# Designs tried in a protein design run: peptides against a protein of PDB entry 8YVU. Part 9

Target 1, 39 residues: chain A of PDB entry 8YVU
Amino acid sequence: PQLCYILDAILFLYGIVLTLLYCRLKIQVRKAAITSYEK
Target 2, 160 residues: chain B of PDB entry 8YVU
Amino acid sequence: TWLTVLKKEQEFLGVTQILTAMICLCFGTVVCSVLDISHIEGDIFSSFKAGYPFWGAIFFSISGMLSIISERRNATYLVRGSLGANTASSIAGGTGITILIINLKKSLAYIHIHSCQKFFETKCFMASFSTEIVVMMLFLTILGLGSAVSLTICGAGEEL

## One batch from the design tools (peptide; made by RFdiffusion4, then SolubleMPNN)

Design b1_p8_7_s1 (from b1_p8_7, 6 letters changed)
Fold by OpenDDE base, seed 4:
Structure b1_p8_7_s1 (fold): chain B 39 residues (1-39), chain C 160 residues (1-160), chain D 39 residues (1-39), chain A 8 residues (1-8)
Amino acid sequence: as target 1 above (39 residues)
Amino acid sequence: as target 2 above (160 residues)
Amino acid sequence: as target 1 above (39 residues)
Amino acid sequence: NPFVKILE
């Protein structure tokens, strides 16, 4: 049971980090699209 | 720049908040339907007795819906309403985390006090079940709080 | 015990889905950057 | 929207 909870915490943290990274990457896509449009 | 990012993800955050609320509501309903929490010894289901899965789900659902509507309609009054609702949901989420932590401590204490070595003993099984459900709800509440806080920051930025 | 494993499965699935989405988005960023460079 | 993109 304790190991399962530790795994849950790790997976949860991983999910949060990936969500943040995904958001940052989405911003980069939008910036790249804007730059391409202005050229 | 960060405010602009949050604004663009406002609908996503709102949907996440509603989803979190629905999952919490489902867990609350299932636990209350399967178990007679009023007759369970101790406070291992204190969060359920406090009705958190229900009122918390209401707050999160309202804030999520308002956030989605605010983004779609782009009206000033909706933005203010969403800001208020998300602020309330953030407070509710913080309170929920506190309640769940207290519940978790009580459940763990129960397991230690009763020296739960036999898994199939009803009391020990219920305490272990409570611990697992509370941990799950804690994660969901943290996700809901994160979305609510993000939406609150976004709404506050729009008012400036 | 069983509920913990169910949560692990859900979080694991969520992590996989996010990873796939992140990879797809990263490819989109690269494509957008290439298109911007060619203009 | 990631959810919309998943559904598309």
Scores: peptide ipSAE 0.435, ipTM 0.808, DockQ to the pose 0.110
Fold by OpenDDE base, seed 1:
Structure b1_p8_7_s1 (fold): chain B 39 residues (1-39), chain C 160 residues (1-160), chain D 39 residues (1-39), chain A 8 residues (1-8)
Amino acid sequence: as target 1 above (39 residues)
Amino acid sequence: as target 2 above (160 residues)
Amino acid sequence: as target 1 above (39 residues)
Amino acid sequence: NPFVKILE
């Protein structure tokens, strides 16, 4: 049970980090699309 | 498009394989060092007795290293070697999942048969510990298999 | 302990899905950058 | 690459 909770913590942290990176990347895609449309 | 994605993420997939392999090796080494699995009654550590944490780690490590080297050097012979290694690692991963599932079933069956409410009992503690470790290793093996399959698809796409 | 393992499975699946989506999005950013450079 | 970023 203790190992399970440790794994949960690691996976949860990984999920949060990936979510933040995904959001940042999504914003970059949107900015790139807008810049391409204006040209 | 997907092949291009996999090619660009080849190093990431290789690192993931190596990391997964190292973690599995660590679990295997710790369990084998702390516990005498040969004297434990039942098959609650069947995956460890089969040596999966060791040979699986070797396959995934070699596959991951070859993938990274292939990407960095961009040599045709390394690409073919990486493809072969990743294919072998994919097969090994599938076999590993099967072994771990069998181990998990045996561990769970042991817990149910003995009605392990008292976790302080040595046998019940070992079965519960085995279940936890096997589940962790199963997740790691699935992750490793996913990376190996992805690298295999990438390598196959380069050969076509 | 059972709830912990269920959470592990959900978080693990979430991590895999996010990783795949992140890879797709990263390629889109690169394609958009190349298209913008060619224009 | 999240892992490469962590390793850097």
Scores: peptide ipSAE 0.463, ipTM 0.813, DockQ to the pose 0.081
Fold by OpenDDE base, seed 2:
Structure b1_p8_7_s1 (fold): chain B 39 residues (1-39), chain C 160 residues (1-160), chain D 39 residues (1-39), chain A 8 residues (1-8)
Amino acid sequence: as target 1 above (39 residues)
Amino acid sequence: as target 2 above (160 residues)
Amino acid sequence: as target 1 above (39 residues)
Amino acid sequence: NPFVKILE
């Protein structure tokens, strides 16, 4: 059970980090699309 | 740049907040329906006795809904309302984390004191179950708090 | 312990899905950047 | 949005 909780914490942290990175990346895609449209 | 990021993800954060609230509510309902918390010895369900799954879910649900509506309608009054709701939700989340941590400590202490090596004892099972549920609730609360704080920052940025 | 393992499974699946989405999005960003450079 | 995509 201790290992399970540790794994939960790691996976949860990983999920949060990935979510943030995904959001940042999505914004970059949108910015790139806007820049391409303005040119 | 960060404000722009948060604004674009506002709906996502709102949905996450609502989802977290719903899951918390479900856990609260299940635990309260299956277990008679009032008859359980000790404070292993202190968070449930405090009603956190219920009032926390309400705060997060309202905050999430307001955030989504604010994004869709882009009205100043909705932005302010969302900011207020998210601020309240952030405070509620922080309080919830505190309550859950206290509950977790009590549950773990109970397990330690009673040397719960025998999983078949009802008391030990309840303490273990409480620990698991509280940990899950803690994760959900952290997620909800993160979304609420993010939405708060976004709302504050829109007012400036 | 069963609840912990269930949570692990959910978080793990979530992590995998996000990773795949992140990779796809990263490829899109790169494609957008290349297109912008060629213009 | 992953969650929005799941809900759609």
Scores: peptide ipSAE 0.466, ipTM 0.813, DockQ to the pose 0.081
Fold by OpenDDE base, seed 3:
Structure b1_p8_7_s1 (fold): chain B 39 residues (1-39), chain C 160 residues (1-160), chain D 39 residues (1-39), chain A 8 residues (1-8)
Amino acid sequence: as target 1 above (39 residues)
Amino acid sequence: as target 2 above (160 residues)
Amino acid sequence: as target 1 above (39 residues)
Amino acid sequence: NPFVKILE
């Protein structure tokens, strides 16, 4: 049971980090698309 | 900038708040329907006795809805209303976390005092069940608080 | 312990979905960068 | 937005 809660904490943290990275990457894609359109 | 990111994800954050509120409300209604909390010995369901799943869900739902509406209509009065609602939701979330932590401590203390080795004992089962539900609600409340704070920062940035 | 496993399943599913989306987005960024370089 | 995609 303790291992299950530890896994939950790790997965929760992983989800937060991935969400932040996804948002940053999405912004980069948009910037790259705009730059490609202006060229 | 971080403010630009938060503004773009404002609707997403609002939806997250509403979903968190709905899940908390569901847990609250299920627990209250299945268990007679008033007759359970001890304070293992203190958060439910305080009504947090209900009033907390209302605060988060209202703040989430206002955030979505504010983003869609982009009106100054809606932005201010959303900011106020999200601030209130942030305070409510912080209070909720405190209540849930206290409940968790009481539940764990109960398990230790009664040496709950047998899971099938009614008292120990209820204490363990309470602990699990409170932990889940704590995670949901942290998520809701994070979204509310993010929306508050976004709204404050728009007012500047 | 059963509720912990349910939470693990939800968080795990969420993590998988985000990972797939992140990978797809990363591929898009690379494609956009290559296209921008060739122009 | 993954949630928007789910809602669509």
Scores: peptide ipSAE 0.438, ipTM 0.800, DockQ to the pose 0.089

Design b1_p8_7_s2 (from b1_p8_7, 5 letters changed)
Fold by OpenDDE base, seed 2:
Order: structure tokens, then sequence, then C-alpha cells
Structure b1_p8_7_s2 (fold): chain B 39 residues (1-39), chain C 160 residues (1-160), chain D 39 residues (1-39), chain A 8 residues (1-8)
């Protein structure tokens, strides 16, 4: 039971980190797409 | 294109594999140090009895290290070595998943048979603990397998 | 206890999905960067 | 590399 909660915490943290990275990458894709369109 | 992406992430995949191996090794060491697995009834620690946390960690660690070295030195012999190691790690990971699933089934069956309503009963506590540890190791093994397979595909693409 | 395991499964699935999406997005960024460089 | 992207 306690180990399950620890795993939840790790997975939750991983999910948050991935979400932030995904958001940053999505912004980069948008910037790259705009730059490619203007060329 | 996919191969190029995997090549660029090869170091990351290798690091992930090593990290997974280290965590599995830590769990194995802790469980074996704290619990006398040989005296536990019901084979609820069958994966530990099989030594998976140890040999699996070795395979994943070696595979990860070889992948990192292969990427850094870009030598043909290292690429082949990494491919071989990652293939072996992929097989080991698949075997590990199988062992862990069997262990999980045994642990769950033990909990069900003994109707572990009393969590404070030592046997039920151990079975529950085993279930949790096995689930964690299963997740780690899946992550390690994913990295090993990705590295294998990357290495195979370099030979073509 | 059971809720913890359910949460683990959900978070694990979420992590896998995000990882796949992140990889796809990273490929798009690279393709856009290459196309921008060739222009 | 996700780690490199974290630093950028």
Amino acid sequence: as target 1 above (39 residues)
Amino acid sequence: as target 2 above (160 residues)
Amino acid sequence: as target 1 above (39 residues)
Amino acid sequence: NPYVELLQ
C-alpha cells in the first residue's frame, strides 16, 4: 500500500515533467511551422 | 527518419536503461536483505528467487552502457556489440515480464486464497508487499524493454 | 489500496501516451528544421 | 534529447 503511493508519486511527477516538455515542444513546432511558412 | 530519431536519442535510451537496471537492482537488494525469501511460503517472491532483479539489471546495464559508448565512438564493432547487447536485453526483458507476471499471479492468488482481510497478518502483509514490488518491477521492466527494443531497432538500422 | 493500483495504471498509460506524442512532436520539429535549413 | 531540451 505505501509502495503503491510512492509509485503513484513517481508516475505523477513523470507525467508532469512530460506534460511540460510536451508543451514546450509544441510551442517549438508552432514556431518552426510559422518560420517555414514565411520562407 | 525514425532511425535517425532513435540514433539521436540513443544516449537517452541508454541512460534510461541503466537507471531502470539500477532501480531494479536496488529493489532486489533491499528485498533480499530485509526478507528471508527462502522461508516465505507460497512462492510470492518467485521473481526474486529466480534472481531477475540481479541478472536483469546486469543485462540492462551492459546494454545501456554499450549503447552510450557506441553512440559516442561510432565504431562499427561497438554498433554490433550494442545491437547484440540490446537484443539480449530485449529477450531478457521479455523473460522478466513473464516471470513477473507469474509472480504477480501467485501473489494475488495467495491473497485471494487466504482472504487477507487482516492486513496485520505477516503472511498477508508479505503477499501484499510482494504484489507491490512486483508491479513496480514490472513497470520498470517494461520501460527497460522499450528502451532496449528502440536501441535494437536503431542498431539494426545502422547496419543496413 | 485498489484505488492506488487503478491510479498507477492510469498514470502509467498517461505516461506512455505522452511519451509517444512527445516523440512524434520531436520528429515534426526536426523535419521542420531541416526544411527550413534547405530553403 | 529531452535533457538538452530541458536546458534550452
Scores: peptide ipSAE 0.363, ipTM 0.790, DockQ to the pose 0.138; fails the geometry check
Fold by OpenDDE base, seed 3:
Structure b1_p8_7_s2 (fold): chain B 39 residues (1-39), chain C 160 residues (1-160), chain D 39 residues (1-39), chain A 8 residues (1-8)
Amino acid sequence: as target 1 above (39 residues)
Amino acid sequence: as target 2 above (160 residues)
Amino acid sequence: as target 1 above (39 residues)
Amino acid sequence: NPYVELLQ
């Protein structure tokens, strides 16, 4: 049971980090799309 | 740039807040229907006795609905109403987190005092069940608080 | 312990979905960068 | 919308 809670904490942290990275990457894609459209 | 991102995700944040509130309400109703909390010895279900799943769900639901309506109609009075509701929901969420942490400490203390080695013992089972439910409620409350704070920042940025 | 396993399943599914979305987004960024370099 | 991106 303790291992299950540790796994939950790791998966939760992983989810937060991936969400932040996904948001940053999405912003980069949008900036790249705007730059390509202005050309 | 961050304010623009929050504005675009305002509807999503509102839906997340409503969903969190509904899940909390479901947990509250199930626990209150299955268990006679008033006859359980100890403050293992102190958060449920305080009625947090009920009033917290109401605050988060109202805040989420007002945020969605404010985004769709884009009226100044709705923006102010949403800002007020999200601020109230943020305060309620912070209070809820405090109550849930106190409940967790009491439940864990109960398990340690009674040396709960046998999971099938009724008192130990209830304490363990309470701990699991309160942890789930705590995670949901943190998610709801994050949504409410994000919506508050978005609303404050629109008033500026 | 059963609730912990349910939470693990939800968080694991969320992690898989985010990983797939992140990979797709990363591929799109790479394709956009290659297209901008060939112009 | 990430849901719309899932459908394209």
Scores: peptide ipSAE 0.330, ipTM 0.767, DockQ to the pose 0.153
Fold by OpenDDE base, seed 4:
Structure b1_p8_7_s2 (fold): chain B 39 residues (1-39), chain C 160 residues (1-160), chain D 39 residues (1-39), chain A 8 residues (1-8)
Amino acid sequence: as target 1 above (39 residues)
Amino acid sequence: as target 2 above (160 residues)
Amino acid sequence: as target 1 above (39 residues)
Amino acid sequence: NPYVELLQ
């Protein structure tokens, strides 16, 4: 059971980090699309 | 720029908040229907006794719905209503995290005190079950709080 | 312990879905950057 | 919208 809880913590942290990275990348895509349209 | 990004994700954050609330409500109803919490020894289900899965789910559902409606209608009164609801949901989420942490500590302490070696013993099974459910509820509450805070920041930015 | 494994399965699935979405978004950023450079 | 991006 202790290993299961450790795995949950690692997977949860991984999910948070990926969500933040996804949000940052989505912002970059939107900025790149706007810059391409203004050109 | 960050406010603009959050505004574009307002509907997504609202949906996430509603889903989190529904899952919490489902866990609450299942636990209350299967177990008589009043007859369980100790405070293993203190969060359920406090009714958190129910009132928390209501706050998160209302704030999520208002956020979606506010984004679709773009009316000033809906924006203010969403801001108020999301602020209330943020407070509820913070309180919920505190309650769940206290419940988790009590459940773990119960397992330690009773030296639960046999999982199939009723008391040890209930304590272990409570620990697992409370951990899931804690993760869901953190996600809900994150969405509510993000929506609050968006709503505050629209009022300025 | 069984509920812990269920949580692990949900978090693992969430991590896989986010990883796929992140990869797709990263490809879109690269395509947008190339298009912006050619203009 | 992540749902729209899933469909594209």
Scores: peptide ipSAE 0.352, ipTM 0.787, DockQ to the pose 0.143
Fold by OpenDDE base, seed 1:
Structure b1_p8_7_s2 (fold): chain B 39 residues (1-39), chain C 160 residues (1-160), chain D 39 residues (1-39), chain A 8 residues (1-8)
Amino acid sequence: as target 1 above (39 residues)
Amino acid sequence: as target 2 above (160 residues)
Amino acid sequence: as target 1 above (39 residues)
Amino acid sequence: NPYVELLQ
């Protein structure tokens, strides 16, 4: 049971980090698309 | 810019806020229906006694709906209404986090004081259950606050 | 303890979904970069 | 939107 709460904390942190990375990557895709359209 | 990204995600943020509110409301109604909170010893359900799952859900739902409607209709009065609602929801979310943290501290203190090693004791079971529910509510409230703040920044950027 | 395991399942599923979406987005970035280099 | 991207 104590291991379950530790796992919850790790998975929650992992979810936050992945969400931030996904947002950054999405911005990069949009910037790349704009640069490709201007050329 | 960050403002442009937030504008494109405004509807998504609004939906997230509504979903968060609905889940909080469901937890509130289930707990209040199954448990008699007034007869439970201690302050392990202080957040529920304060009615946070109910009034918080209302604020977040209204804010989310106004954000979606504002984006779809693109009317000036709706934009201002959304900004006001999201500001109110941000304040409500901050207050909710504070209430939930206080509740969590009280629940954990209760478990420590009663030396809850045996799960089969009713008081220890209720305190443990309260801790689990409050943690879930806290995570949902943080998500809701994040969406409300993002929508507030987006709305403020449109008015400037 | 049962609620902890339910939360673990939800967070685990969320992590898997985000990982798949991140991988798809990363592939799109690579494709966009290749297309931009060929033009 | 990750939900829209899932539907594509």
Scores: peptide ipSAE 0.364, ipTM 0.778, DockQ to the pose 0.125

Design b1_p8_7_s3 (from b1_p8_7, 6 letters changed)
Fold by OpenDDE base, seed 1:
Structure b1_p8_7_s3 (fold): chain B 39 residues (1-39), chain C 160 residues (1-160), chain D 39 residues (1-39), chain A 8 residues (1-8)
Amino acid sequence: as target 1 above (39 residues)
Amino acid sequence: as target 2 above (160 residues)
Amino acid sequence: as target 1 above (39 residues)
Amino acid sequence: NPYVKLLR
């Protein structure tokens, strides 16, 4: 049972980090698209 | 474009394989050193008896190292070697998943048959422990397989 | 304990899906950067 | 590491 909870914590942290990175990357894509449209 | 991304992430995928291999090896060594698997009834540690944590770790480690070296040196012979190793690791990973699923079924069946309500009984504790370790190993193997397949696709695309 | 393993499976699947989406988005960023450089 | 590059 304890190992399962440790794995949950690791996977949860990984999911949060990936979500934040995905959001940042999505913002970068939008900024790049806007810059390309203005040129 | 997908191939280009996989090539740029080749080092990351290689590191992921090595890390997965090391964690699997650690689980294998801990379980085999602490528990006498040969005397445990019900084959609840069948994946460990098959030696998967050890040979799987070797395949993933070699594939990961070759992938990193291939990316850094960009030599044709290393690229082909990495492709071969990652292909072998992909096959090994698929086999490993099968072995772990069989082990998991045996462990769960043991818990069900013996109505393991009392976790303090040695047999039920071992079956529960096996289930937890096998699930962790299964997740690690899927991650390793994903990296190996990705590296195989990348290497195959470079040869074409 | 059973709920813990179910949560592990869900979090693991979520991590895989996010990783694939992240890779796709990273490709889009690179394509946008190349197109911007060619113009 | 794609994660490190994103942090830059």
Scores: peptide ipSAE 0.296, ipTM 0.782, DockQ to the pose 0.140; fails the geometry check
Fold by OpenDDE base, seed 2:
Structure b1_p8_7_s3 (fold): chain B 39 residues (1-39), chain C 160 residues (1-160), chain D 39 residues (1-39), chain A 8 residues (1-8)
Amino acid sequence: as target 1 above (39 residues)
Amino acid sequence: as target 2 above (160 residues)
Amino acid sequence: as target 1 above (39 residues)
Amino acid sequence: NPYVKLLR
């Protein structure tokens, strides 16, 4: 059970990091799309 | 194209593969050092007895290193070597998943048969511990396999 | 302990999905950047 | 560092 909780913590942290990276990338995509449309 | 994307992520995939290998090796070393697997009744640690944490780690480490080197040097012989290593790692990963699933089934069956309601029994504790470790190893192996397959596809695309 | 394993499965699935989505977005950003450079 | 490249 303790190892399961450790895995949960790792996966949770991974999920948070990926979510933040995804959000950043999504913002970049939006900015790129807007810039492409204005050209 | 998907191939160009995979090429750009090749280093990342290689690093992921190496990290997966190192973690698997650590688990293997810890389990083998703390537990006398040979004296444990049943096949609760069948994956460890099969040596998967060790040979799997070697395959994934070599594949990951070759992938990183191949991307950096962009030499044809390195690309082919990486493709071969990643193919081998993909096969090893698939085999590893199979071994781990079998181990998991045995561990769960052991828990069920012995009605391990009392966690304080050493055998039940070991079976539960094995289940947890095997699940972790399974996740790592799936991640490693995913990286190896991705690298294989990337390498195959470069040869075509 | 059973809840822990269920959580692991959910978090793992979430991580896979996010990774795939992240890769797709990264491709889109790169395509947009290339198109912007060619203009 | 591949992680640093991912952040760019």
Scores: peptide ipSAE 0.299, ipTM 0.778, DockQ to the pose 0.110
Fold by OpenDDE base, seed 4:
Structure b1_p8_7_s3 (fold): chain B 39 residues (1-39), chain C 160 residues (1-160), chain D 39 residues (1-39), chain A 8 residues (1-8)
Amino acid sequence: as target 1 above (39 residues)
Amino acid sequence: as target 2 above (160 residues)
Amino acid sequence: as target 1 above (39 residues)
Amino acid sequence: NPYVKLLR
């Protein structure tokens, strides 16, 4: 059970990092779309 | 296209594959160093007895390294080598998953047969520990396989 | 212990889905960058 | 560092 919780912690951390990266990337896509619309 | 994305993420996929291999190797070495697997009753560590953490880690490490080198140097011979290595790693990963599933079934069956209500019995503890380690190894192997398959698809797309 | 394995499965699935979404979003960012450069 | 490249 302890190792399972360690894996959970790693997967959870991975999920958080990916979520943050996804959010940043989504913001970049939105900014790029707005810039293309203004040209 | 998905192929274009995979091509640009080859280094990431290669790194993931190497990391997966290293973690698997670490688990293998730790388990083999701490536990005398040969003297443990039952086949609860069958994947370790088969040497999967070791030979699997070698395949995944080589495939990952070749993928990174192929992306950096962009040489045709490296691309072909990476494709071959990733194909081999994909096969190894599939085999590894099969071995791990068999091990998991044996470990779970052992827990069920011995009615392991008392977790403090050494045999039940080892079977439970094996189950946890095998599950971790299974997740890592699936991640490695996903990376290897992705790299294989990317490499195959470059040859077409 | 059973709950831990279920959590692992959920987190693993979440990680896969996020990875796929991240890859798709990264493609979109790259396409947008290429379109802006041709312009 | 591949992680640093992912952040750019």
Scores: peptide ipSAE 0.309, ipTM 0.785, DockQ to the pose 0.106
Fold by OpenDDE base, seed 5:
Order: structure tokens, then sequence, then C-alpha cells
Structure b1_p8_7_s3 (fold): chain B 39 residues (1-39), chain C 160 residues (1-160), chain D 39 residues (1-39), chain A 8 residues (1-8)
């Protein structure tokens, strides 16, 4: 049971980090699309 | 800008908030229907006694719906209403996290005090069950708070 | 214990989906950068 | 559709 809760914490943290990285990457894709349209 | 990104994801954040609210409401109704929490020894269900799954779900549902409607209709009064509702939901989420942490501490303390080695003992089972449900509710509340804060930042940026 | 394992499964699935989406976005950013450089 | 936006 304790190992399960530790795994939950790790997976939750991983999910948060990936969500932040995904948001940053999505911003980069949008910036790249705007730059491509202005050329 | 980050604001532009949040605006484009406003509907997704609103849906996430409503989904979180519905899951919290389901947990609240199931626990209250199956268990007589008033007769359970200890405060292992203090968050349910405080009614958090119900009033928290109402706040998150309203703010999520207003966020979706605000994005679709793009009316100034809806934007302000959404901002107010998301601010209220952010406060409610913060309060909910506090209540759930207190409940979690009480449940863990109960397990420790009673030296719960036998899972099949009714008291230890209830404390363990409470711990699991409260942890799930805590994760859902953190997700709901994250969406509400993001929507609040988005709404505040539109008013500036 | 069973609820903890269910949560682990959900978080794990969420992590996998986000990882796949992140990889796809990263590839899109790279493709957009290459297209911008060739123009 | 928020799901379609996530997949883009």
Amino acid sequence: as target 1 above (39 residues)
Amino acid sequence: as target 2 above (160 residues)
Amino acid sequence: as target 1 above (39 residues)
Amino acid sequence: NPYVKLLR
C-alpha cells in the first residue's frame, strides 16, 4: 500500500511536469506557425 | 502570449473543471449513501461531514460552465461573470485542499494509533478506505484548482 | 489498495498519452522550424 | 472540440 501511494505521487508529479512542458511546446508550435505565415 | 494560449484552451479547462466536479459529486453521493458517516468513530470522514464534495462540485461546475459559455458567446458580462466564478472556485479549491489534508492527517493518525495490521478489521478497513478516497479527492481538487486558477488568469488578462 | 492501483493505472495512462502528444508536438515544432529555414 | 485541439 505504501509503495502504491509513492507511485501515485511520482506519477502525479510526472503528469504535472508533462502538462507544463506540453503547454510550452504548444506555444512554440503556435509561434512557429505565425512566423511561417508572415513569411 | 501565455494569455492567448489559455484563452484557446479555456473550453478544455472548463470541461476539466466540470468533470472534476462531477467525479467529486459521485464520490460524495456514494460515500454518504453507503456509509453512515455520523456513526463512524473518529473524524476519518471530516471532509464529507463538511460537505466539500457537494459545495465544491457546485462552485467548480458553475465556473466551468460559465467559462465555456464565455468563450462561445464572447460577451463582456459573461467574461466578468466567469472571472468572478473562477475566483470563487479558486478560493473554494484552496479551502477544499486544506479540509482534505486535515482529513488525511486524521485518517493516517487513526491507522497509526490503532496499529492497523489487519485489513479485515472494520475500523482499520474504514480508515484505509477513507485515506484512499481522500487522496483521490485531493488529486481531483488540485486538478480543479489548477484549471480554476488558469481560467482566472485568462479572465483577468482579458479585462486588462 | 485497489483504489490506489486504479489511480495508478489512470495516472499511468495519462502519462503515456501526454508523452505521445508531447512527442508529436515536438516533431511538429521541428518540421515547422525546418520549413521556416527553407523559406 | 477540446479533444481535437489536444490532438493538433
Scores: peptide ipSAE 0.298, ipTM 0.777, DockQ to the pose 0.117

